# Peptides against a protein of PDB entry 3JWR, part 6

Target 1, 323 residues: chain A of PDB entry 3JWR
Amino acid sequence: TRELQSLAAAVVPSAQTLKITDFSFSDFELSDLETALCTIRMFTDLNLVQNFQMKHEVLCRWILSVKKNYRKNVAYHNWRHAFNTAQCMFAALKAGKIQNKLTDLEILALLIAALSHDLDHRGVNNSYIQRSEHPLAQLYCHSIMEHHHFDQCLMILNSPGNQILSGLSIEEYKTTLKIIKQAILATDLALYIKRRGEFFELIRKNQFNLEDPHQKELFLAMLMTACDLSAITKPWPIQQRIAELVATEFFDQGDRERKELNIEPTDLMNREKKNKIPSMQVGFIDAICLQLYEALTHVSEDCFPLLDGCRKNRQKWQALAEQ
Target 2, 298 residues: chain A of PDB entry 3JWR as posed
Amino acid sequence: TRELQSLAAAVVPSAQTLKITDFSFSDFELSDLETALCTIRMFTDLNLVQNFQMKHEVLCRWILSVKKNYRKNVAYHNWRHAFNTAQCMFAALKAGKIQNKLTDLEILALLIAALSHDLDHRGVNNSYIQRSEHPLAQLYCHSIMEHHHFDQCLMILNSPGNQILSGLSIEEYKTTLKIIKQAILATDLALYIKRRGEFFELIRKNQFNLEDPHQKELFLAMLMTACDLSAITKPWPIQQRIAELVATEFWEQGDQVGFIDFVCTQLYEALTHVSEDCFPLLDGCRKNRQKWQALAEQ

## One batch from the design tools (peptide; aimed at target 1 S127 Q130 L189)

Design b1_p12_2 (made by RFdiffusion4)
Pose (drawn by RFdiffusion4):
Structure b1_p12_2 (pose): chain A 298 residues (1-255, 281-323), chain P 12 residues (1-12)
Amino acid sequence: as target 2 above (298 residues)
Amino acid sequence: STEYTELEETLL
């Protein structure tokens, strides 16, 4: 509660000061308070704060709530992951220049989604919780964990003093939630795979076009995956270290080149055809693929 | 469903 006092009264530094406009950004050296501040700057500089009548008091409580609902004991899938995704999402809309391609309702949804896309993640994959017959698997059908991440995001938004959406017309609120649900579910790697082929062709055939309502919401799913694993596009020292965490969390459940080829370069290439200013992601991606390949050969 | 099992196998 004091954490709210100190936060809701501190000055939010500029985006330039926070270097959150950068695809090469890192959080290793930021404090917890600083990361919440960057998030406030994100909402502010995306005009989400003014266009949706958000009170500084409420947004702060909500951001803090999401922070405390990520598990600390979890190796990679903790708050810093949700943060590093939202920053990548933020960097994509600004420096990658996509904000000029989509509505205010969509931008707000993507940011809220990117922040909460893994809430309460217990450090284990959908495959495991299904095979172990976790009650969550009994409750949800497909995309089990991602359904849960959303159930949580919504639970928090309905919490008192957390209705950062309280300023929306009922129609606005109604469709924003629809997009948030779609965004969070799209971080299921299975859906990314079962859908990307369709998108990779509209790109390949120079046919892809945002105006098309459907082609757009597909892209929105592809954008979510693009930020969810943006960590693979980081400078080598960072990718080196964050790969260490994904490493431990996986081994805990058990108790890179093939993946990048299979999952990543294919995607970031498509994102750049859609937006050239998003190329740094593709550059950083193949750059790390280069270092991992060299290491694979010892 | 085997969807996630098949996916894990593909990844590994």
Fold by OpenDDE base, seed 4:
Structure b1_p12_2 (fold): chain B 323 residues (1-323), chain A 12 residues (1-12)
Amino acid sequence: as target 1 above (323 residues)
Amino acid sequence: STEYTELEETLL
């Protein structure tokens, strides 16, 4: 395609030029081509292209395939969300120095997972999918969308000309796919809530050890969630704009819940209760986000900008809730 | 809290 030719022939700017190592990064000013260039840079600077012998054209095709399999009519859970999740992962690995704590296969898996974790997202949560008796709800009992996202990821990885993992041994390939699956499934916030207590307790007791395979898996799950939720850490103008996208998608679901399911939506999905957004954001930060970024910062102090951003946004949301 | 329950219902 012309898009592939353009991407494959383009000079890929440095990570410094692209600012993709910054926790404060914004994609708002970037074209789709520039987001793809950023993604190439992430793979390159993580040594994934070199270590796993990725062909440039194959990587370009894969990126474009991933991007293509996000829906354009979904307000938040689209390519830009996946791209921002991957960028946060890249920043956490580089600037946050988590790269030094992980294997190349884990890094490869996390980056693929971050880019792929919401593939073909419908703009509705698992509860809606289940309640609407969607065909996907017949295939999966739990983490319905996350299983679908992984299936889409696997489909793309196995598609002709998209096989970025072809340089891996059979064992490396199996390991990578396992980690990708676990990482994508970990983006189900229900699983996060279920598992986070174990992680926080390990941190609190100073018993956290990445050399333990179970704790490694747990950490990768927490890191995925931290990147997935990273919008809450962004500079306030960026945070506000992303919160508007989230609210738009949630209100669209709430409108569908009223119309299609004949139910009253929760406050978070209720367009009529938009004035509660600031207080709900404070609640979200307190209930879900703060402790995660505190724990992540404990694992790597260089991740502090995520925690600091989250705290600053809590203050901003609290100030709005008091108006 | 009611707020946590509403959040869980939305995110879960």
Scores: peptide ipSAE 0.059, ipTM 0.787, DockQ to the pose 0.144
OpenDDE base, seeds 1, 2, 3, 5: peptide ipSAE 0.056, 0.048, 0.050, 0.057; ipTM 0.786, 0.777, 0.781, 0.782

Design b1_p12_2_s1 (made by RFdiffusion4, then SolubleMPNN; from b1_p12_2, 6 letters changed)
Fold by OpenDDE base, seed 5:
Structure b1_p12_2_s1 (fold): chain B 323 residues (1-323), chain A 12 residues (1-12)
Amino acid sequence: as target 1 above (323 residues)
Amino acid sequence: SSEYEELDALLS
């Protein structure tokens, strides 16, 4: 395609030029082409292209395929969300110095997972999918959408001309797919809530050890969530804009819940409760985000900007809630 | 519980 030709022929700027190592990164000013270039840079600077012998054209095609399989009519859970999740992962690996704590296969899997974790998202949560009796709800009992996202990820990875993992051995391929699946499934916040206590307790007791395979898996799950939620850590103007996108999508779901399901939406998805957004954001930060970024910062102190950003945004939301 | 259900919407 013309898009592929343009991407494959383009000079890829440095990570410094693209600012993709910054925790404060914003994609708002970037074109789709530039987001793809950023993605190429992430793979390159993490040594994934070299270590796994990725063909440039294949990587370009894969990136474009991933982007194409996000819906444009979804306000928040679109390509830009996936891209920002991947960028936060890249920043956590590089600036946050987590790269040295992980294997190349784990890094490869996390980056693919971050980009793929919301593929074909429909702008509605698992609860809506279940309550609407969607066909996907018949296939999966828990983490319905996350299973679907992984299925989409696998479909793309196996598509002709998109096989970025063709340079891997059979064992490496199997390991990578396992980690990708676990990472995507871990983005179900219900699973995060279920598992986070173990992670926080290990940190509290100073017993956390990445050499333990179970703890490694747990950490990768927590890291995925930290990147997925990273909008809450962004500079306030960016945070506000993303919060508007989230609210738009939630209100759209709430409207559909009223119309299609004859259900009164929760406050978070109720357009009439827009005035509660600041207080709900404070509650979200306190209940979900703060402890996660505190724990992540304990694993790597260089991740402090995520915690600091979260704290600053809590203050901003609290100030709005008091007005 | 209701709080967590609302918050889950951010990810899935």
Scores: peptide ipSAE 0.035, ipTM 0.765, DockQ to the pose 0.152
OpenDDE base, seeds 1, 2, 3, 4: peptide ipSAE 0.035, 0.031, 0.034, 0.031; ipTM 0.768, 0.750, 0.764, 0.737; seeds 1, 3 fail the geometry check

Design b1_p12_2_s2 (made by RFdiffusion4, then SolubleMPNN; from b1_p12_2, 4 letters changed)
Fold by OpenDDE base, seed 3:
Structure b1_p12_2_s2 (fold): chain B 323 residues (1-323), chain A 12 residues (1-12)
Amino acid sequence: as target 1 above (323 residues)
Amino acid sequence: SKEYEELEELLS
């Protein structure tokens, strides 16, 4: 395609020029081509291209295939969300100095998972899929969408000309797919809530050890969630704009719930309760986000900008909730 | 609150 030709021939700017190492990064001013260039730079600077002998054209095709398999009519859970998740992962690995704590296969898996974790997202949550009796709800009992996202990820990875993992041994391939699956499934907040207590307790007791395979798996799950939710850490103008995209998607679901399921949507998905967004954001930060970024900062102090951003945005949302 | 549990389900 013309898009592939343009991407493959383009000079890829440095991570410094692209500012993709910054936790304050915004994609709002970037074209789709520039987001793809940023993605190439992430793979290159993490040594994944060299270490796993990726062909440049294959990587370019894979990136474009992943981007193509996000829906354009979904307000938030689209390519830009996946790209921002991957950028936060890259920043956490580089600026947050987590790269040195992980294997190359773990890093490879996390980056692929971050880009792929919401593939073919439909702009509705698992509860809606279940209540609407969608065919996907018959295939999976739990984490319905996350299983679907992984299936889409696997389909793309196995598609002709998209096989970025062809340089791996059979054992490395199996290991990588296992980690990708675990990482994508970890983006189900229900699983996060179930598992986070163990992680926080290990941190609190100063017993956290990445050399333990179980604790490593737990950490990768927490890191995925931290990157997935990283919009809450962004500078206030960026946070507000992303919150509007999230609200738009939630309100679209609420409208469908009324029309298709004949139910009154919850406040979060109710367009008529837009005035509750600030208080809901405070509650979300307190219930889900703060402890996660605190714990992550305890693992690596260089991740503090995520925690600081989350705290600052809590103050901003609280001030709006009081008005 | 139930609203935050739903937020958790939405972000999942």
Scores: peptide ipSAE 0.036, ipTM 0.761, DockQ to the pose 0.142
OpenDDE base, seeds 1, 2, 4, 5: peptide ipSAE 0.032, 0.027, 0.018, 0.031; ipTM 0.752, 0.716, 0.591, 0.743; seeds 1, 5 fail the geometry check

Design b1_p12_2_s3 (made by RFdiffusion4, then SolubleMPNN; from b1_p12_2, 4 letters changed)
Fold by OpenDDE base, seed 4:
Structure b1_p12_2_s3 (fold): chain B 323 residues (1-323), chain A 12 residues (1-12)
Amino acid sequence: as target 1 above (323 residues)
Amino acid sequence: SDEYEELERALL
């Protein structure tokens, strides 16, 4: 395609030029081509292209394939969300110095997972999928969408000309896929809520050890969630704009719940309760976000900008809630 | 809190 030819022939700017190492990064000003160039730079600067012998054209095709398998009619859970999740992962690995704590296979898996974690998202949560009796709800009992996202990820990875993992041994391939699956599944917030207590307790007791395979898996799950939720850490103007996209998608679900399921939506998905967004954002930060970024900062102090951003946005949302 | 349960229901 013309798009592939253009991407494959383009000079990829440095990470510094692209500012993709910054936790304050915004994609709002970037074209789709520029987001793809940023993604190439992430793979290159993490040494994944070299270490796993990726062909440039194959990587370009894979990126474009991932991008095209996000829906354009979904307000928040689209390519830009996946791209921002991956960028936060890249920043956490580089600027946050988490790269030094992980294997190359773990880094490879996390980056693929971050880009792929919401593939073919439909703008509705798992609860809606279950209640609507969608065909996917017959295939999976829990984490329905996350299983679907992984299936889409696997489909793309196995598609002709998209096989970025072809340079891996059989054992490396199996390990990578296992980590990708675990990482994508970890983006189910239900699983985060279930597992985070163990992580926080290990941190609190100063017993956290990345050399333990179980704790490593737990950390990768927490890191995925931290990147997936990273919009809450962004500078206030960026945070506000992303919050509007989230609200739009949630309200669209709420409207569908009224129309299709004949139910009153929750406040978070109720368009009529838009005035509660600031207080709900404070609640979200307190219930879900703060402890996670505190714990992540404990693992690597260089991740502090995520925690600081989250705290600053809490203050901003609280000020709006008091109006 | 009721807000937490509502958030869980929205996020789950």
Scores: peptide ipSAE 0.049, ipTM 0.794, DockQ to the pose 0.145
OpenDDE base, seeds 1, 2, 3, 5: peptide ipSAE 0.046, 0.045, 0.046, 0.046; ipTM 0.794, 0.787, 0.789, 0.788

Design b1_p12_2_s4 (made by RFdiffusion4, then SolubleMPNN; from b1_p12_2, 5 letters changed)
Fold by OpenDDE base, seed 3:
Structure b1_p12_2_s4 (fold): chain B 323 residues (1-323), chain A 12 residues (1-12)
Amino acid sequence: as target 1 above (323 residues)
Amino acid sequence: SDEYEELEKMLS
């Protein structure tokens, strides 16, 4: 395609030029082509292209395929969300110095997972899928959408001309897919809530050890969630704009709940309760986000900008809630 | 609070 030719022939700017190592990064001013260029730079600077002998054209095609398999009619869970998740992962690995704590296969898996974790997202949560008796709900008992996202990820990875993992041994391939699956599944907040207590307790007791395979798996899950939710850490103007996209998608679900399921949506998904967004954001930060970024900062102090951003945005939302 | 639990459930 013309898009592939343009991407493959383009000079990829440095990570410094693209500012993709910054936790404060924003994609709002970037074209789709520029987001793809950023993605290439992430793979290159993490040494994934070299270490796993990726062909440039294959990587370009894969990136474009991933982007193509996000829906354009979904307000938040689209390519830009996946791209921002991957950028946060890259920043956490580089600026946050997490790269030195992980294997190359883990890094490869996390980056692929971050880009792929919401593939073909429908703009509705697992609860809606279950309540609507969608065919996907018959295939999977738990984490319905996350299983679907992984299936889409696997489909793309195995598609002709998209096989970025062709340079891996059979064992490396299996390991990578296992980690990708675990990482994508970890983005189900229900699983996060279930598992986070173990992680926080290990940190609190100063017993956290990445050399333990179980704790490593737990950490990768927490890191994925931290990147997935990283919009809450962004500079306030960026946070507000992203919150509006999230609200739009939630309100769209609420509208569908009324129309299709004949139920009154919860406040979070109720368009008529837009005035409650600030207080709900404070609740979200307190219930879900703060402890995660605190714990992550304990693993690597260089991740502090994520925690600091989250705290600052809490103050901003609280101030709005009090007005 | 019950409000936060509901919020958590909706976000999952």
Scores: peptide ipSAE 0.035, ipTM 0.758, DockQ to the pose 0.141
OpenDDE base, seeds 1, 2, 4, 5: peptide ipSAE 0.035, 0.031, 0.033, 0.032; ipTM 0.756, 0.734, 0.754, 0.740

## One batch from the design tools (peptide; aimed at target 1 N125 Q130 A190)

Design b1_p13_1 (made by RFdiffusion4)
Pose (drawn by RFdiffusion4):
Structure b1_p13_1 (pose): chain A 298 residues (1-255, 281-323), chain P 13 residues (1-13)
Amino acid sequence: as target 2 above (298 residues)
Amino acid sequence: SLEEFFYNLFTPS
């Protein structure tokens, strides 16, 4: 509760000061309070704060709530992951210049979604919770964890003093939630795989076009995956360290080059054809693929 | 293969 006091009264530094405009950004050295501040700057500089009548008091309580609903004992899938994704999402809209390509309702949804796409993640994959017959698997059909992440995001938005959406017309609120649901579900790697082929062709055939309502919402799913694992596009020292966490969390459940080829370079290449200013992601990606390949050969 | 591994891991039945 004091955390709210201190936060709701601190000055939010500029985006330039926070270096959150950068695809090469890192959080290793930020405090907890600082990361919440960057998030406020994100909402502010995306005009989400003014265009949706958000009270500083409410947005702060909500951001803090999401922070406390990520598990600390979880290796990689903790708050800093949701944060590093939203920052990548933010950097994509700004420096990658996509904000000029989509509505205010969509931008708000993507940010809320990127922040909460892994809420309450218990450090285990959909495959495991299904094979271990976790009650969550009994409750949800497909995309089990991602359904849960959303159930949580919504639970928080309906919490008192957390309705950062309270300013929306009922129609607006209704469709924003629809997009948020789509965004969070799209972070299921299975859906990314079962859908990317369609998108990679519209790109390959120089046919892809945003104006098409459907082609757009498909891209929105591809954008979510692009930020969800943007960690692979980081400078080597960072990718080295964050790969250490994904490493531990996976081994805990058990108790890189093939993946980048299979999952990543294919995707970031497509994102750059859609937006050239998004190339730093593709550059950083193959750059790390280079260093992991060299290590694989010892 | 690695592709088959990742495919089966990410798309469980």
Fold by OpenDDE base, seed 5:
Structure b1_p13_1 (fold): chain B 323 residues (1-323), chain A 13 residues (1-13)
Amino acid sequence: as target 1 above (323 residues)
Amino acid sequence: SLEEFFYNLFTPS
């Protein structure tokens, strides 16, 4: 395709030029081509291209395939969300110095997972999928969409000309896929809530050890969630804009719930309760976000900008809630 | 609790 030719022939700017190492990064000003270039740079600077012998054209095709399999009519859970998740992962690995704590296979898996974790997202949550009796709800009982996202990820990885993992041994390939699956499934916030207590307790007791395979898996899950939720850490203008996208998608779901399912939506998804957004954001930060970024900062102090951003945005939302 | 609220939001009912 013309798009592939353009991407494959383009000079990939440095990570410094692209600012993809910054926790304050915004994609708002970037074209789709530039987001793809950023993605190539992430793979390159993490040594994934070299270590796993990725062909440049194959990587380009894969990136474009991933991007293509996000829906354009979804307000938030689209390519830009996946891209921002991956960028936060890259920043956490580089600027946050998490790279030194992980294997190359784990890094490879996390980056692929971050880019793929919401593939073919439909702008509705698992509760809606189940209540609407969608065919996917018959295949999976829990983490319905996350299983679907992984299936889409696997489909793309196995598609002709998209096989970025062809340089891996059979064992490396199996390991990578396992980690990708676990990472994508971990983005189900229900699972996060269920598992995070173990992680926080290990941190609190100073017993956290990445050499333990179970704790490693737990950490990768928490890191994925931290990157997935990283919009809450962004500079206030960026955070506010993303919160509007999230609200739009949630209100769209609420409208569908009312129309299609004849149910009153929850406050977060109720367009009529837009005035509650600031207080709900404070609640979300307190209940879901703060402890995660505190714990992550304890693992690596260089991740502090995520925690600091989250705290600053809490103050901003609180000020709006008092208005 | 707030945690319960969000858990219920993220879990299929």
Scores: peptide ipSAE 0.568, ipTM 0.948, DockQ to the pose 0.715
OpenDDE base, seeds 1, 2, 3, 4: peptide ipSAE 0.554, 0.566, 0.560, 0.568; ipTM 0.947, 0.948, 0.947, 0.948

Design b1_p13_1_s1 (made by RFdiffusion4, then SolubleMPNN; from b1_p13_1, 7 letters changed)
Fold by OpenDDE base, seed 1:
Structure b1_p13_1_s1 (fold): chain B 323 residues (1-323), chain A 13 residues (1-13)
Amino acid sequence: as target 1 above (323 residues)
Amino acid sequence: SVEEFLLSFLTPE
């Protein structure tokens, strides 16, 4: 395609020029082409292209395929969300110094997973999918959408001309796919809630050890969640804008819940409850985000900007809630 | 509530 030709022929700017190592990064001003260029840079600077002998054209095609398989009519869970998740992963790996704690296969898997974790998202949560008796709800009992996202990821990886993993051995391939699956599934907040206590307790007791395979898996799951939720850490103007996108998508779901399911939506999904957004954001930060970024910062102090951003945004939301 | 918010992201039991 013309898009592929343009991408493949383009000079890829440095990570410094693209500012993709910054935790404060925003994609708002970037074109789709520039987001793809950023993605190429992430793979390159993480040594994934070299270490796994990726062909440039294949990588370009894969990126464009991933981007294409996000829906444009979804307010938040679109390509830009996936891209920002991946950028946060890149920043955490580079600026946050987590790269030094992981294997190349783990890094490869995490980056692929971050970009792929919401593929073909429909702008509705698992609860809606289940209550609407969607066909996907018949295939999976738990983490319905996350299983679907992984299936989409696998489909793309196996598509002709998109096989960025073709340079891997059979064992490396199996390992990578396992980690990708686990990472995508970990983005189900229900699983995060279930598992986070173990992680926090290990940190609290100073028993956390990345050399333990189980703890490594747990850490990768927590890191995925930290990147997936990283909008909450962004500078206030960016955070506020993203919160509006999230609210838009949630209100769209609430409108559908009323119309299609004849139910009253929760306050989070209720368009008439816009005035509760600030207090809900404070609650979200306190219940979900703060402890995660505290724990992550304990694993790597260079991740502090995520925690600091989260704390600052809590203050901003609290101030709005008090008005 | 925080609980209601959390439930919005959780799959039904």
Scores: peptide ipSAE 0.040, ipTM 0.758, DockQ to the pose 0.507
OpenDDE base, seeds 2, 3, 4, 5: peptide ipSAE 0.039, 0.040, 0.039, 0.040; ipTM 0.754, 0.757, 0.756, 0.758

Design b1_p13_1_s2 (made by RFdiffusion4, then SolubleMPNN; from b1_p13_1, 5 letters changed)
Fold by OpenDDE base, seed 1:
Structure b1_p13_1_s2 (fold): chain B 323 residues (1-323), chain A 13 residues (1-13)
Amino acid sequence: as target 1 above (323 residues)
Amino acid sequence: SVEEFLYNFLTPE
């Protein structure tokens, strides 16, 4: 395709030029091509291209395939969300110095998972899928969409010309896929809520050890969630704009719940409850976000900008809630 | 509310 030719022939700017090591990064000004170039840079600077002998054309095709399998008519859970999740992962690995704590396979898996974690997202949550009696709800009982996202990820990875993992041994391939699956499934907030207590307790007791395989898996799950939710950490103008995208998608779901399911939406999904967004954001930060970024910062102090951003945005949302 | 938020994101059992 013309898009592939353009991407494959393009000079990939440095991470410094692209500012993809910054926790304050914004994609708002980037073209689709530039997001793909950023993605190539992430793979390159994490040594994934060299270590796993990725062909440039194959990587380019894979990136474009992943991007193509996000829906354009979804306000938030689109390619840009996946891209920003991956960028936060990259920043956490580089600027946050988590790279040195992980294996190359874990890094590979996390980056692929971040880019793929919401593939073919439909702009509705698992509750809607279940209540609408969607066919996917018959295939999976829990984490319905996350299972679907992984299935899409696997499909792309196995598609002709997209096999970025072809340079791996059988054992490396199996390990990578296992980690990818676990990482994508970990983006289900239900699983986060279930597992976070163990992570926080390990941190609190100073018993956290990445050399333990179970704790390593737990950390990777928490790191995925931290990156997935990282919009809450961004500078206020960026945070506010992303919150508007999230609200748009949620309100679209609420509208569909009314029309298609004859259900009164919750306040979060209710277009008429826009005035509650600030207070809901404060509640979200307090209940879900703060402790996660505190714990992450405890693992690596260089991740403090995420925590600091979250705290600052809490203040901003609180100020709006008081109006 | 936080409860409403969690309800919307949590996968039903």
Scores: peptide ipSAE 0.035, ipTM 0.746, DockQ to the pose 0.505
OpenDDE base, seeds 2, 3, 4, 5: peptide ipSAE 0.033, 0.031, 0.033, 0.034; ipTM 0.737, 0.708, 0.735, 0.739

Design b1_p13_1_s3 (made by RFdiffusion4, then SolubleMPNN; from b1_p13_1, 6 letters changed)
Fold by OpenDDE base, seed 1:
Structure b1_p13_1_s3 (fold): chain B 323 residues (1-323), chain A 13 residues (1-13)
Amino acid sequence: as target 1 above (323 residues)
Amino acid sequence: SVEEFLLSFFTPE
């Protein structure tokens, strides 16, 4: 395609030029081509292209295939969300110094998972899928959409000309797919809530050890969530804009819940209760975000900008809630 | 409530 030709022929700017190591990164000004270039740079600077002998054209095709399989009519859970999740992962690995704590296969899996974790997202949550009796709800009882996202990820990875993992041994391939699956499934907040207590307890007791395979898996799950939710850590103007996108998508779901399911949406999904957004954001930060970024910062102090950003945004949302 | 908010993100058990 013309898009592939343009991407494959383009000079890829440095990570410094693209600012993709910054926790304060914004994609708002970037074209789709530039987001793809950033993605190539992430793979390159993490040594994934070299270590796993990725062909440039295959990587380009894969990136474009992933991007194509996000829906354009979804306000938030689109390619830009996946891209920002991956960028946060890259920043956490590089600037946050987490790269030094992980294997190349784990890094490979996390980056693929971050880019793929919301593939074919429909702008509705698992609750809506379940209540609407969608066919996907017949296939999976839990983490319905996350299983679908992984299925889409696997489909793309196995598609002709998109096989970025073809340079891996059989064992490396199996390991990578296992980690990808676990990482994508970990983006279900239900699983985060279920597992986070173990992680926080290990941190609190100073018993956390990445040399333990179970604790490593747990950490990768927490890191995925931290990147998935990283919009809450962004500079306030960026945070506000992203919050508007999230609200738009949630209100669209609420509108559909009224129309299609004949139910009253929750406050989060209710367009008429937009005045509650600031207080809900404070609640979200307190209940979900703060402890996660505190724990992550304990694992690697260089991740402090995520925690600091979250704290600053809590203050901003609290101020709005008091108006 | 915070609980209601959290439940909006996933299918309850």
Scores: peptide ipSAE 0.040, ipTM 0.758, DockQ to the pose 0.434
OpenDDE base, seeds 2, 3, 4, 5: peptide ipSAE 0.040, 0.040, 0.040, 0.040; ipTM 0.754, 0.756, 0.753, 0.754

